# Designs tried in a protein design run: peptides against a protein of PDB entry 2ODG. Part 19

Target 1, 89 residues: chain A of PDB entry 2ODG
Amino acid sequence: MTTSQKHRDFVAEPMGEKPVGSLAGIGEVLGKKLEERGFDKAYVVLGQFLVLKKDEDLFREWLKDTCGANAKQSRDCFGCLREWCDAFL

## One batch from the design tools (peptide; aimed at target 1 V44 Q48)

Design b2_p19_2_s1 (made by RFdiffusion4, then SolubleMPNN; from b2_p19_2, 12 letters changed)
Fold by OpenDDE base, seed 4:
Structure b2_p19_2_s1 (fold): chain B 89 residues (1-89), chain A 19 residues (1-19)
Amino acid sequence: as target 1 above (89 residues)
Amino acid sequence: SPALEKAKKALEEWEKEKK
């Protein structure tokens, strides 16, 4: 599997105040749902990722339950955060 | 903050469901 340009753009730099929609796998639809649930910034989702101890299954399940992400969307989002953390944490 | 409250509630509800 390969990564998207969106993924590469996200993992290349500190995320700062980037909106949740900047995460790979999170488009307009999922982004809006996440924002409605209080996850408006990428770093808020990062927080959940870290609270779940970077566990892929738990995070992807949470994302699915929270915004209805499908398997690819949750995989892309997880990979995005994992690689960002590897680079910056 | 409304955004913070929503995030907290979402997390808490998911944690309850998880356990």
Scores: peptide ipSAE 0.067, ipTM 0.596, DockQ to the pose 0.295
OpenDDE base, seeds 1, 2, 3, 5: peptide ipSAE 0.036, 0.035, 0.045, 0.053; ipTM 0.597, 0.595, 0.607, 0.580

Design b2_p19_2_s2 (made by RFdiffusion4, then SolubleMPNN; from b2_p19_2, 9 letters changed)
Fold by OpenDDE base, seed 1:
Structure b2_p19_2_s2 (fold): chain B 89 residues (1-89), chain A 19 residues (1-19)
Amino acid sequence: as target 1 above (89 residues)
Amino acid sequence: SEALKLAEKSLEEWKKEKE
């Protein structure tokens, strides 16, 4: 599978204060829903990712339950955070 | 902050649902 430019842009540098919508798989619709739940920054979602011990199934299920992410969106978001952690954590 | 409280509430609700 290939990655998007959005994915590559995110994993290439420290995420800092990037909004949640900067995560691969998180578009405007999902981003707004996440923000409404308090996940306004990418690092807040990273926090949940880490609390779930980087477990793909748990994280993707959480994301689906939280904002309605479909399989591709949750996969893209998970992969984005996984690869960012591999590079910077 | 309000954002923090919302996130915490969301996580707690999700945890309870999965218990």
Scores: peptide ipSAE 0.118, ipTM 0.674, DockQ to the pose 0.311
OpenDDE base, seeds 2, 3, 4, 5: peptide ipSAE 0.106, 0.106, 0.030, 0.113; ipTM 0.675, 0.675, 0.578, 0.672

Design b2_p19_2_s3 (made by RFdiffusion4, then SolubleMPNN; from b2_p19_2, 11 letters changed)
Fold by OpenDDE base, seed 4:
Structure b2_p19_2_s3 (fold): chain B 89 residues (1-89), chain A 19 residues (1-19)
Amino acid sequence: as target 1 above (89 residues)
Amino acid sequence: SPALELAEKALKEWEEEKK
């Protein structure tokens, strides 16, 4: 599949203190909902991704249940974190 | 939700371990 520029920008460098909204698939609406649930930084969502053992189905279900992400948004977010981990973990 | 239940269990176990 093709990736967005947002995805490429995220996976190209260390995550640091990037906000949750910097993740591919996470726009203003989803980002606000995640922040309200305590996921204020991208690395907090990374933590959840790792707690779920990098399982795609579990992570995408979690994201849907937590902020209402649709299939494309959850797929984009999962792919973003997967490829970031492949590069930096 | 299985995903949320797993996450909640992990959090609880971590919190208990830190005590």
Scores: peptide ipSAE 0.029, ipTM 0.532, DockQ to the pose 0.125
OpenDDE base, seeds 1, 2, 3, 5: peptide ipSAE 0.027, 0.027, 0.028, 0.029; ipTM 0.563, 0.564, 0.564, 0.544

Design b2_p19_2_s4 (made by RFdiffusion4, then SolubleMPNN; from b2_p19_2, 9 letters changed)
Fold by OpenDDE base, seed 2:
Parts: structure tokens; sequence; C-alpha cells
Structure b2_p19_2_s4 (fold): chain B 89 residues (1-89), chain A 19 residues (1-19)
């Protein structure tokens, strides 16, 4: 499978204070829902990703339960964070 | 906070799966 430009843009540099909506798979709708739950920055979602030991199934399930992400959205978001961590952690 | 509560619940589920 190929990655999106949004994915490539995110994994290419330190995430800093990027909003949660900068994550691949997270559009405006999901982003707003995440923000309402306190996940306003990409690094907060990264924190959850790390707390879940980078487990794909657990993270994708959490994302679905938290903001209603579908399979593609959760896959894209997981892949985005995984590859960012591979590059910077 | 709601975010923290969600994280805690996720951790609990993780612990159950690892047992």
Amino acid sequence: as target 1 above (89 residues)
Amino acid sequence: SEALELAEKALEEWEKEKE
C-alpha cells in the first residue's frame, strides 16, 4: 500500500506543536472529536500510542472508540505514528 | 480529565490482554 502526502509530511519532521488534525487519517470531523476529548495536539495522541505499547490493534480500537475512526482512518493514523517513532524515537 | 480517563481505560484493557 502507498502512503498519503499527509503521512509523508508528518513523518518527515519533528511534530512539535502540530494539531491533532495533522495526523494522517484524522480529518476535521475526527480532529474535532479528539479535541473535545482533550487530544488537541498530535503529541497527545502520540502519548496514547506509546502508553498502548505501540500495539496496532489496541491503538486502532482506542481511536475508533474515542472519535469514531473507521478502519482506514485508524490504519492511516497508526502508520503515521509508527513511522514517526521509527524516525525520531 | 476525559483524556486521562480514556487512557486509563485503555491501559486496563491492555493489562487484561497481557495476563
Scores: peptide ipSAE 0.035, ipTM 0.586, DockQ to the pose 0.213
OpenDDE base, seeds 1, 3, 4, 5: peptide ipSAE 0.030, 0.032, 0.029, 0.028; ipTM 0.559, 0.553, 0.543, 0.540

Design b2_p19_3 (made by RFdiffusion4)
Pose (drawn by RFdiffusion4):
Structure b2_p19_3 (pose): chain A 89 residues (1-89), chain P 19 residues (1-19)
Amino acid sequence: as target 1 above (89 residues)
Amino acid sequence: AEELEEAKELGEEAREKAE
């Protein structure tokens, strides 16, 4: 899973108020769609993951249906957000 | 709207806890 350094950096330190496009697997284009959907910050998107009880199928369907992210990009967000929770939740 | 507000609250709490 050749995730960018952002994946390790994200689960290496607190998220703070970093932009949603900072989440691994969410590019600038995808960050914009989520932003238009009311997720102007990454901690708002992490909240969606928590609401879905880490249901990978619901999460992937949600992200894909919400912005059109591919099955590949959604995997990065799931492990990225999930691993952050493992160190941080 | 309600689900978004819930996600904002939960995400804010997780952010504060991690800091």

Design b2_p19_3_s1 (made by RFdiffusion4, then SolubleMPNN; from b2_p19_3, 5 letters changed)
Fold by OpenDDE base, seed 3:
Formats: structure tokens, sequence, C-alpha cells
Structure b2_p19_3_s1 (fold): chain B 89 residues (1-89), chain A 19 residues (1-19)
């Protein structure tokens, strides 16, 4: 499948202090819920991705349980973090 | 929480490596 411009923009550079809402698949609604749970920056969600050893099923399940992400949103977010890690780690 | 702190630590480490 093709990626979004939001995905491409995120994976093109180091994420620095980008907000959690800059992740593909994470809009304003999901971003607010993640921030309420303490995941206020994109790098904190990256950290959770790494805690789960980059396991897609575990990460997508976590994202659903944490902020109510649907299948597309969790797929987009996972893919965004995977591609970023491939580029920069 | 413990999980959140672990995420923050690993995320910060990875973020720094990318710079």
Amino acid sequence: as target 1 above (89 residues)
Amino acid sequence: SELLEKAKELGEEARRKAL
C-alpha cells in the first residue's frame, strides 16, 4: 500500500521533540488520549514500540487498548515507527 | 507507571542516537 504524506514527512528526518500527533495514524483525538496517558511526545510512543521489541501485533493491540485506535490507525502508526527506525537506528 | 518510564527511557535513547 502507498503511504501518506504525513508518514513521509515523519520518516524523512529525526523526530526530535515532535508531538505525538505527528505520527501517522495519530490524529487530534488519539493524540489527546495518548497525552493524557503520559505519551506526550512521539519519542515516548517510539519507546513503547521498542519496549515491545517492535512486535506488530503487540504494539497495535497496545495502541488500541491505550487510545482506541482502529486497525488502520494502528497500522499507520506502526509502519511509521518501523520505517523511522529503519532509517535512523 | 513503570511501563511509561521504560518507554520514556528507551525513546529518549533512540531519539538521541538519531541526532
Scores: peptide ipSAE 0.794, ipTM 0.961, DockQ to the pose 0.878
OpenDDE base, seeds 1, 2, 4, 5: peptide ipSAE 0.064, 0.069, 0.793, 0.067; ipTM 0.617, 0.638, 0.961, 0.617

Design b2_p19_3_s2 (made by RFdiffusion4, then SolubleMPNN; from b2_p19_3, 5 letters changed)
Fold by OpenDDE base, seed 3:
Structure b2_p19_3_s2 (fold): chain B 89 residues (1-89), chain A 19 residues (1-19)
Amino acid sequence: as target 1 above (89 residues)
Amino acid sequence: SELLEKAIELGKEAREKAE
């Protein structure tokens, strides 16, 4: 599998205050839904990722239930956070 | 999953307080 440029851009540097929409797999539609649910920054979603102990199935299920992410979107988002954590956590 | 449901609950509460 290959990654997107969006993924590469995200995992290449500290997360800082990046909006939730900066996460791979999170476009404008999902981003707005996440923001409406209080997940406005990428680091808030990172928090959820960590609370779920980096479990792929649990995180992807959460993302689907929270914002309606499909399989590709949840996969991309999970991979983005996983690789960011591998580099910076 | 119990963990999933608890995480969702805690997340919702935290977000409500942060708004």
Scores: peptide ipSAE 0.082, ipTM 0.652, DockQ to the pose 0.105
OpenDDE base, seeds 1, 2, 4, 5: peptide ipSAE 0.058, 0.068, 0.075, 0.070; ipTM 0.634, 0.629, 0.633, 0.628

Design b2_p19_3_s3 (made by RFdiffusion4, then SolubleMPNN; from b2_p19_3, 6 letters changed)
Fold by OpenDDE base, seed 3:
Formats: structure tokens, C-alpha cells, sequence
Structure b2_p19_3_s3 (fold): chain B 89 residues (1-89), chain A 19 residues (1-19)
């Protein structure tokens, strides 16, 4: 499988205050839903990823239940956070 | 919620560590 340019752009640098929509797999629709639930920055979703102990199944299920992400969107988002953590933590 | 606050706290701490 190949990654998107959006994924590559995100994992290339510290995330700082980037909006939640900067995460791979999270477009405008999903981003707004996440923001409504209090996940307004990418680092808040990072926090949730860590709360779930980086478990792929738990995280992807959570993302689906929280914002309606489909299988590809949740896979892309999980992979984005996993690789960012591998690079910076 | 408590879980959301925990996520915010952890995410904030680790993003700062990466800077």
C-alpha cells in the first residue's frame, strides 16, 4: 500500500497546533464532527490514540463511532498517527 | 468528559515534547 501526500506532509514535522483536519483520512466532514465532540486539534486525537494504547482495532472503532469514519478513513488516520509517533516519540 | 480531558492532557504533553 502507498501513502498519500497528506500523510507524508503530516509525518514529516511536529504537529504543533495543526487542526484535526490535517490528519490523513480526516476530511472536512469528519473534521467538523470531531471538532463538535471536542477534538479540535490533531494533538487531541493523538491523545485519544494513546489513551487506547495505540491499539488499531480500538482506535478505528472509536473513530467510526465518534465521527462515522469508514474503513479507509480510519486506516489512514491510524497509520498517520502511528508513523508520526514512531518518528517523534 | 473525563476521557476527553485525559486525551487533551496527553496529547498536549507529547506534542510539546516533540518540539
Amino acid sequence: as target 1 above (89 residues)
Amino acid sequence: SELLELAKKLGEELRKKAE
Scores: peptide ipSAE 0.699, ipTM 0.945, DockQ to the pose 0.874
OpenDDE base, seeds 1, 2, 4, 5: peptide ipSAE 0.520, 0.510, 0.602, 0.385; ipTM 0.898, 0.896, 0.928, 0.862

Design b2_p19_3_s4 (made by RFdiffusion4, then SolubleMPNN; from b2_p19_3 with A1M E3L E6K E9K)
Fold by OpenDDE base, seed 5:
Structure b2_p19_3_s4 (fold): chain B 89 residues (1-89), chain A 19 residues (1-19)
Amino acid sequence: as target 1 above (89 residues)
Amino acid sequence: MELLEKAKKLGEEAREKAE
């Protein structure tokens, strides 16, 4: 599987204060929904990812339940956070 | 799942703090 430029841009550097919408798989629609639920920054979603112990199935289910992410969106988001963590955590 | 439930709870707290 190939990654998007958005993914590559995200995993290439520290997360900092990047908005939730900077995560791969999180477009404007999902981003707004996440922001409405208190997840305005990517690091807040990272927090959930870590609470779920980086478990793919749990995270993807959480993301789906939280903002309605489909399979591809949740997969992209998970992969983005996983690879970021592999690089920086 | 317990972890999923915890994550959802934390999500609710995040929402409340953002409001």
Scores: peptide ipSAE 0.281, ipTM 0.799, DockQ to the pose 0.128
OpenDDE base, seeds 1, 2, 3, 4: peptide ipSAE 0.278, 0.279, 0.275, 0.268; ipTM 0.798, 0.798, 0.793, 0.789

Design b2_p19_4 (made by RFdiffusion4)
Pose (drawn by RFdiffusion4):
Structure b2_p19_4 (pose): chain A 89 residues (1-89), chain P 19 residues (1-19)
Amino acid sequence: as target 1 above (89 residues)
Amino acid sequence: EEEKEEQEEEARELGEELH
C-alpha cells in the first residue's frame, strides 16, 4: 500500500484542523467535493467514519457515492482513518 | 438521502467534539 508520506504523518501526529484534502486517499479534487458537502475540515470526515462503525462497505459506498472516489482511493482512507483511530481511538 | 444527511450532520457534530 504505497500510501504517500501523508498516511504515516497523519497517524504519527494529531490531525489538528488540517484540511480535508490532507486525508490520505482524498486528493484536491475529492477534497473539493467533500468540502461542498459540508466537510471543510478532515476531522469532520473522520466523524463520518466513526458514525459508520468502521463499516468498510458502508464507508466505501458512502465516500464513493458522495464524491466518486475509486475502490482504490477509498482503501487508503479506510486504513488511514482507521489506523489513526488505532493510535488515537 | 435523508438518512445520509442526518448521518453527515451527526458526523460534523462528532468531528467538532473530537477536535

Design b2_p19_4_s1 (made by RFdiffusion4, then SolubleMPNN; from b2_p19_4, 8 letters changed)
Fold by OpenDDE base, seed 5:
Order: sequence, then C-alpha cells, then structure tokens
Structure b2_p19_4_s1 (fold): chain B 89 residues (1-89), chain A 19 residues (1-19)
Amino acid sequence: as target 1 above (89 residues)
Amino acid sequence: MEEEEKMAEEAIKLGEELR
C-alpha cells in the first residue's frame, strides 16, 4: 500500500508544534475529539505512542477508544508516527 | 451498540481521512 501525501509531509520533517490534525489518518473530526481529550498537538499523541512502547495493537485500540478512529485511520496514524520515529528518534 | 462503535461509524460516514 502506498502512503498518502499527508503521511509523507508529516514524516519528512521534525513535527515541532504541528497540530494533532497534521497526523495521517486524523482529520478535522477526529482531531477535534483528540483535542477535547487533551491531545491538541501531534507531539502529545507521539507521547502516548511512546508510553504504549510503540505497540501497534495497543496504540490503535487506544486511538479507536479515544476518538472513534476506524481501522484505516488508526493504521495510517500509527504508520505515520512509526516512520517519523524511525527518522527522527 | 458501544459508544466507540457509534463514533467509528460516524467517522466512516463523514469520510474523515479515509483516502
């Protein structure tokens, strides 16, 4: 499967202060739900990803439970963070 | 239906980042 342009844009550079909605798989609706739970920045979701020890199943389940992400959205978000970490951590 | 399931269905219907 090919990645989205949104994924490529995110993994290409340090995330800095990018909003949570800049993550692949996270649009306006899911982004707002994440913000309401205190995840306003992409780096906060990165923090959760790291707390879960980069475990795909745990992270995707958490994302589903937190904002209602479907399988594709959670997969895209996970892949986005994984590849970002591979490049910058 | 669980709340998380309802939210997931809503996200699918809205086409949120599905491409």
Scores: peptide ipSAE 0.154, ipTM 0.696, DockQ to the pose 0.038
OpenDDE base, seeds 1, 2, 3, 4: peptide ipSAE 0.089, 0.090, 0.111, 0.115; ipTM 0.594, 0.593, 0.654, 0.666

Design b2_p19_4_s2 (made by RFdiffusion4, then SolubleMPNN; from b2_p19_4, 9 letters changed)
Fold by OpenDDE base, seed 3:
Structure b2_p19_4_s2 (fold): chain B 89 residues (1-89), chain A 19 residues (1-19)
Amino acid sequence: as target 1 above (89 residues)
Amino acid sequence: MEEEEKLRKEAIELGEKLR
């Protein structure tokens, strides 16, 4: 599958203090919901991804339950974090 | 809510180290 420019931009460098909305698949609506639940930075979602041991099903279900992400959004977000980790961890 | 807070704190701690 092809990736978005947003995905490519995110996986190209350390995420630092980037907001949660910088993650592929996380738009304005999902970003606001994640922020309301205390996941305001991309690195907090990274932390959750790692707490779940990079398990795709667990992470995507968590994202769905936490912010209402659909299948494409959760897939894009998971792929973004997976590739970032492959590059930097 | 308590479990969510616990998991969020763990996520923050881990993400802070690796960002």
Scores: peptide ipSAE 0.724, ipTM 0.936, DockQ to the pose 0.737
OpenDDE base, seeds 1, 2, 4, 5: peptide ipSAE 0.245, 0.263, 0.253, 0.252; ipTM 0.801, 0.811, 0.806, 0.805

Design b2_p19_4_s3 (made by RFdiffusion4, then SolubleMPNN; from b2_p19_4, 9 letters changed)
Fold by OpenDDE base, seed 2:
Order: sequence, then C-alpha cells, then structure tokens
Structure b2_p19_4_s3 (fold): chain B 89 residues (1-89), chain A 19 residues (1-19)
Amino acid sequence: as target 1 above (89 residues)
Amino acid sequence: MEEEKKLSEEAIKLGEELR
C-alpha cells in the first residue's frame, strides 16, 4: 500500500506542537472530536499510542471509540504514528 | 478490551482535565 503525502510530511520530522489534525487519517471532523476529548496535539495521541504499547488493534479500536474513525482512518493514523516512532523514538 | 477500555478512559479523563 502507498502512503499519503500527509503521512510522509508527518513522519519526516519531529512532530513538536503539531495539531492532532496533522496526523494521517485525522481530518477536520475527527480532529475536532479528538480535541473535544482532550487530544488537541498530535503528541497527546502519540501518548495514547504509547500507553497502548503500540498495539495496532488496541489503538485502532480506541481511535474508533473516541472519535468515530473508520477502518482506513484508524489504519492511516496508526501507520503514521508507528513510522514516526520508528524514525524518532 | 478491558485493558484498552481502562487505559483509554484514563487518557480521556486526563485530557479533559487538562483543557
């Protein structure tokens, strides 16, 4: 499978203070829902990803339950964080 | 599922408190 430019842009550099909407798979709708639940920055979602021990199934289910992400959105977001961690963590 | 739920709830709770 190919990745999006959004994914490539995210994984290419330290995430710093990037908003949650910078994550691949997270658009305006999902981003707003995440922000309303306290996940305003990408690094907060990263925190959840790490708390879940980088488990794909757990993370994707959490994302679905938290903001209503569909399978593609959760896959894209997971892949984005996984590859970022591989590069920088 | 129980672990995911517990961890997710704690994370959400913390996030809401920090807003």
Scores: peptide ipSAE 0.159, ipTM 0.730, DockQ to the pose 0.229
OpenDDE base, seeds 1, 3, 4, 5: peptide ipSAE 0.058, 0.049, 0.049, 0.136; ipTM 0.667, 0.659, 0.659, 0.719

Design b2_p19_4_s4 (made by RFdiffusion4, then SolubleMPNN; from b2_p19_4, 11 letters changed)
Fold by OpenDDE base, seed 3:
Structure b2_p19_4_s4 (fold): chain B 89 residues (1-89), chain A 19 residues (1-19)
Amino acid sequence: as target 1 above (89 residues)
Amino acid sequence: MKKEEELAKKAIELGEKLL
């Protein structure tokens, strides 16, 4: 499968203070919902990803339950964080 | 309930308190 440019841009560098909306799969709608739940920065979602021990099913289910992400959105977000961690963690 | 599910719910609760 191919990745988006958004994914490539995110995984290419330390995430720093990037907003949650910089994550692949997280558009404006999901980003705002995540922000309303306290997940305003990409690193906060990274924290949840790590708390769930990088488990794909658990993370994608959490994302769906938290902001209503569909299967593609949750897959893209998971892949983004997985590859970022592989590069920098 | 899975431990991870409980932890996920707690994370959401804590996140909301940070607003």
Scores: peptide ipSAE 0.129, ipTM 0.704, DockQ to the pose 0.197
OpenDDE base, seeds 1, 2, 4, 5: peptide ipSAE 0.125, 0.125, 0.122, 0.121; ipTM 0.698, 0.695, 0.699, 0.692

Design b2_p19_5 (made by RFdiffusion4)
Pose (drawn by RFdiffusion4):
Parts: C-alpha cells; structure tokens; sequence
Structure b2_p19_5 (pose): chain A 89 residues (1-89), chain P 19 residues (1-19)
C-alpha cells in the first residue's frame, strides 16, 4: 500500500484542524467535493467514519457515492482513518 | 490531546448533522 508520506505523518501526529484534502486517499479534487458536502475539515470526515462503526462497506459506498472516489482511493482512507483511530482511539 | 478529542467530538456531531 504505497500510501504517500501523508498516511504515516497523519497517524504519527494529531490531526489538528488540517484540511480535508490532507487525509490520505482524498486528493484536491475529492477534498473539494466533500467540502461542498459540508466537510471543510478532516476531523469532520473522520467523524463520518466513526458514525459508520468502521463498516468498510458502508464507508466505501458512502465516500464513493458521496464523491465518486474509486475502490482504490477508499482503501487508503479506510486504513488511514482506521489506523489513526488505532493510535488515537 | 484534549484539543484533538474536542475536534473529534465536534466532527462526529457535524457528520451526523450532515446526514
């Protein structure tokens, strides 16, 4: 999973108020769609993951249906957000 | 951190409100 340094950096330090495009697997284009959906910050998107009880199928369908992210990009967000929770939740 | 926890809680509330 050749995730960018952002994946390791994200689960290496607190998220703070970093922008949603900062989440691994969410590019600038995808960050814009989620932003238009009311997720201007990454901690709002992490909240969606927590609401879905880490249901990978629901999460992937939600992200894909919400912005059109591919099955590949959604995997990065799941492990990225999930691993952050493992160190942080 | 406590500040991070408050942001996570706020994020959950906002995520739910957006559903």
Amino acid sequence: as target 1 above (89 residues)
Amino acid sequence: SEEQLELVEEGVERAKALN

Design b2_p19_5_s1 (made by RFdiffusion4, then SolubleMPNN; from b2_p19_5, 6 letters changed)
Fold by OpenDDE base, seed 3:
Structure b2_p19_5_s1 (fold): chain B 89 residues (1-89), chain A 19 residues (1-19)
Amino acid sequence: as target 1 above (89 residues)
Amino acid sequence: TEEELELIKEGVEKAKALL
């Protein structure tokens, strides 16, 4: 599988205060839905990823249930966080 | 805000329920 430039940009550096919409797979639509649920920063979603012990199925299910992410969106978001963690956690 | 915090907590609890 290939990754997007958005993914590469995200995993290349510390997350800092990046907005939730900077996560791969999270566009404006999903980003707004996540923000409405309190997940305004990428690191808040990272927190959820970690609470779920980095489990792909659980995280993708959570993301779908929380903001309506489809399979590709949840896959991209998961991969983004996984690879960021591999580099920086 | 407290409202925002409650929303985040709700999200966390929802995830925890999947474990």
Scores: peptide ipSAE 0.321, ipTM 0.815, DockQ to the pose 0.142
OpenDDE base, seeds 1, 2, 4, 5: peptide ipSAE 0.310, 0.313, 0.310, 0.318; ipTM 0.808, 0.810, 0.810, 0.816

Design b2_p19_5_s2 (made by RFdiffusion4, then SolubleMPNN; from b2_p19_5, 6 letters changed)
Fold by OpenDDE base, seed 1:
Structure b2_p19_5_s2 (fold): chain B 89 residues (1-89), chain A 19 residues (1-19)
Amino acid sequence: as target 1 above (89 residues)
Amino acid sequence: SEEEQKLIEEGVEKAKALL
C-alpha cells in the first residue's frame, strides 16, 4: 500500500494538539463535519478509534456515518491512526 | 449490521461523555 506525504507527516511524530484535518483522508469538508460533531482534534478521533478497539470495519463505518467519508478517505484515516498507534502506543 | 450499529453508537456515546 502506498501512503501520502500527509500520512507520513502524521505518523512521524506525536500528534499533540493537531487539528482533525491533519489526519490522512480528512480534508476540509470532512474536517468541518467532524468538528461540528465535537471531533475537532486528531486525538479525539484517536479516542474513538481506541473505543472501537482499533477495529477497521467499525471505525471506517463510524467515519462514514459521522462525516460521509468514502472508502478511500476512511481507509487513509484508519491507516494513519493504526500506524501512529504502532509507533507511539 | 445491527450489532455493528450498536457498537458504533455505544462507542460514540462513551467518547462524547467526556466532552
Scores: peptide ipSAE 0.048, ipTM 0.640, DockQ to the pose 0.074
OpenDDE base, seeds 2, 3, 4, 5: peptide ipSAE 0.044, 0.036, 0.031, 0.029; ipTM 0.635, 0.639, 0.613, 0.565

Design b2_p19_5_s3 (made by RFdiffusion4, then SolubleMPNN; from b2_p19_5, 8 letters changed)
Fold by OpenDDE base, seed 3:
Structure b2_p19_5_s3 (fold): chain B 89 residues (1-89), chain A 19 residues (1-19)
Amino acid sequence: as target 1 above (89 residues)
Amino acid sequence: TEEEKKLVEEGVKKAKELL
């Protein structure tokens, strides 16, 4: 499996207050929808990931239902958060 | 860092509020 440069850039350092659009799989369209739903920072989406106990199916379904993410977008976002947690938590 | 851990905790709290 391969990852994007966006993924690699995100998992390489602490996320701080990065916007949701910094997450792999989350572009401008999905980012705006997430922000409209109250997920205004990447660390809030991380919070949701942790609340769902890092369950891939639950998180990806949530992301689809919340912002309309397709299968690739939700997979990329999940993988990004999983690997960030493995490195920093 | 402690700052990063604090943001993670805040993210969890906010996510719970949005459920």
Scores: peptide ipSAE 0.717, ipTM 0.941, DockQ to the pose 0.921
OpenDDE base, seeds 1, 2, 4, 5: peptide ipSAE 0.044, 0.044, 0.039, 0.042; ipTM 0.602, 0.619, 0.613, 0.612

Design b2_p19_5_s4 (made by RFdiffusion4, then SolubleMPNN; from b2_p19_5, 7 letters changed)
Fold by OpenDDE base, seed 2:
Parts: sequence; structure tokens; C-alpha cells
Structure b2_p19_5_s4 (fold): chain B 89 residues (1-89), chain A 19 residues (1-19)
Amino acid sequence: as target 1 above (89 residues)
Amino acid sequence: TEEEKKLVEEGVKKAKALL
């Protein structure tokens, strides 16, 4: 599938201290909700992705339950982290 | 902060519960 520029920008380089809102699929609304739960940096969400063994269904369910992400948002976020890990992990 | 650490820890527990 086609990806957004936001996705491409994220997966192209080490994520460092990028905010959670830099993840594809995570806009201002979801970003604020994640930050309220302690997930202020993209690498904290990466941590959850890794804890869940990079499983798509489990991660997308977690994201939905944590911040209310819809199917597209969770798919975009998952794809963003998966491709970043494939490149840098 | 300690509050943030607690929230993240709870998030980790929630994720692990899905396994």
C-alpha cells in the first residue's frame, strides 16, 4: 500500500527523541491521549510494540485500547514501527 | 517523573496481558 510522507520521514532515520505524534497514524488527538498515559516519546510506543513481539493484531488492539485509535490509525502506526525496526533494529 | 513511570509500567502490564 501507499504510505504517507509522515511515514516516510519517520522510517528514514533513527527516531531518537521524536515525540509520539511523529508516528504515522498518530495525530494531535491520539498523541495527546498517549502523552496523558505516559507515552510522550515515539520510543516508548516502540517499547510496547517490542513487548508485543511485533504482533500486528496485539499492537493494534493495545493502541486502540490505549488511545482510541481507529483501524487506519493503528495500521499506519504499526506499519511505521515495523518498517523502522526492519531498517534500524 | 515518577507518575509517568507508573503510567508506562501500567501500559507495559496491559500489553503483556495480551500475550
Scores: peptide ipSAE 0.278, ipTM 0.806, DockQ to the pose 0.147
OpenDDE base, seeds 1, 3, 4, 5: peptide ipSAE 0.264, 0.036, 0.044, 0.270; ipTM 0.796, 0.607, 0.625, 0.801

Design b2_p19_6 (made by RFdiffusion4)
Pose (drawn by RFdiffusion4):
Structure b2_p19_6 (pose): chain A 89 residues (1-89), chain P 19 residues (1-19)
Amino acid sequence: as target 1 above (89 residues)
Amino acid sequence: SEEEEELVEEGVEKAKELE
């Protein structure tokens, strides 16, 4: 999983108020769609993951249906958000 | 950190409001 340094950096230090496009697997284009959907910050999107009880199928369907992210990009967010939770939740 | 926990909690509530 050749995730960008952002994946390791993200689960290496607190998220703070970093922008939603900062989440691994969410590019600038995808960050914009989530932003238009009321997720102007990454901690709002992490909240959606927590609401879905880490249900990978619901999460992927949600992210894909919400912005059109591919099955590949959604995998990065799931492990990225999930691993952050493992160190942080 | 405490501030980080508060942001996560706030993010959960905002996510629910956006459903």

Design b2_p19_6_s1 (made by RFdiffusion4, then SolubleMPNN; from b2_p19_6, 6 letters changed)
Fold by OpenDDE base, seed 5:
Structure b2_p19_6_s1 (fold): chain B 89 residues (1-89), chain A 19 residues (1-19)
Amino acid sequence: as target 1 above (89 residues)
Amino acid sequence: TEEERKLVEEGVERAKKLL
């Protein structure tokens, strides 16, 4: 499947201090909800992704439960982190 | 496995305490 420009922009460079909203699938609404739960930076969500051992089902379920992400949003976010890790981790 | 899932869940909970 095709990826968004947002995805491509994220996976193309080191994550640094990018906000959580820079993750593919994470818009303003989901970003705010994640921030309220302490996930204000993309690297914090990356941390959760890694704690879940990069498991797609666990991560997507977590994201849904944490911020209400739908199937597409969780898929996009998972794919974004997976490909970033493949490139940089 | 179920055991692996439990360990992951425990790790997640520990991580959440730092947020």
Scores: peptide ipSAE 0.069, ipTM 0.631, DockQ to the pose 0.082
OpenDDE base, seeds 1, 2, 3, 4: peptide ipSAE 0.056, 0.043, 0.058, 0.050; ipTM 0.592, 0.612, 0.592, 0.584

Design b2_p19_6_s2 (made by RFdiffusion4, then SolubleMPNN; from b2_p19_6, 6 letters changed)
Fold by OpenDDE base, seed 4:
Structure b2_p19_6_s2 (fold): chain B 89 residues (1-89), chain A 19 residues (1-19)
Amino acid sequence: as target 1 above (89 residues)
Amino acid sequence: TEEERKLVEEGVRKALELL
């Protein structure tokens, strides 16, 4: 599988206070829905990822249920967070 | 960095609050 430039840009540097929309797989539509649910920054979604013990199935299911992410979007988002954690945690 | 670590911790805390 290949990654997007958006993914590469995200995993290349500290997350800081980047918006949720900076996550791979998360566009304006999904980002807005996440923000409405209280996940207003990428680091909060990272928090959820960690709370779910980095479990792919659990996280992708959560993302689908929370913002309506499809399979590709949830895969991209999960991969983005996984690789970021591998690099920085 | 310390700042980054603090944001990670905050993210976890906030995520837990949203469970």
Scores: peptide ipSAE 0.755, ipTM 0.951, DockQ to the pose 0.940
OpenDDE base, seeds 1, 2, 3, 5: peptide ipSAE 0.113, 0.107, 0.754, 0.117; ipTM 0.670, 0.671, 0.951, 0.682

Design b2_p19_6_s3 (made by RFdiffusion4, then SolubleMPNN; from b2_p19_6 with E5R E19L)
Fold by OpenDDE base, seed 3:
Structure b2_p19_6_s3 (fold): chain B 89 residues (1-89), chain A 19 residues (1-19)
Amino acid sequence: as target 1 above (89 residues)
Amino acid sequence: SEEERELVEEGVEKAKELL
């Protein structure tokens, strides 16, 4: 399957202080909801991803429950973090 | 495993409460 440019931009470099909205699958709507829950930076979502031991089902369920992400949004976000970790963790 | 999944889910819920 293909990835978005947003995905490629995210996985290409260290995460740093990138906002949560920089994650693939996370647009303005989901980003605002995540920020309201304390997930303002991409690295905070990375933290949850790691706490969930990189489990796809658990992470995607968590994301859905936390910000209302649909299947594609959660898949894109998971893939983004997975590939970032493969490159830098 | 089922045990691992339960532990992870419990941890996630606690983490959410801390934020």
Scores: peptide ipSAE 0.130, ipTM 0.727, DockQ to the pose 0.105
OpenDDE base, seeds 1, 2, 4, 5: peptide ipSAE 0.092, 0.091, 0.108, 0.084; ipTM 0.677, 0.684, 0.695, 0.678

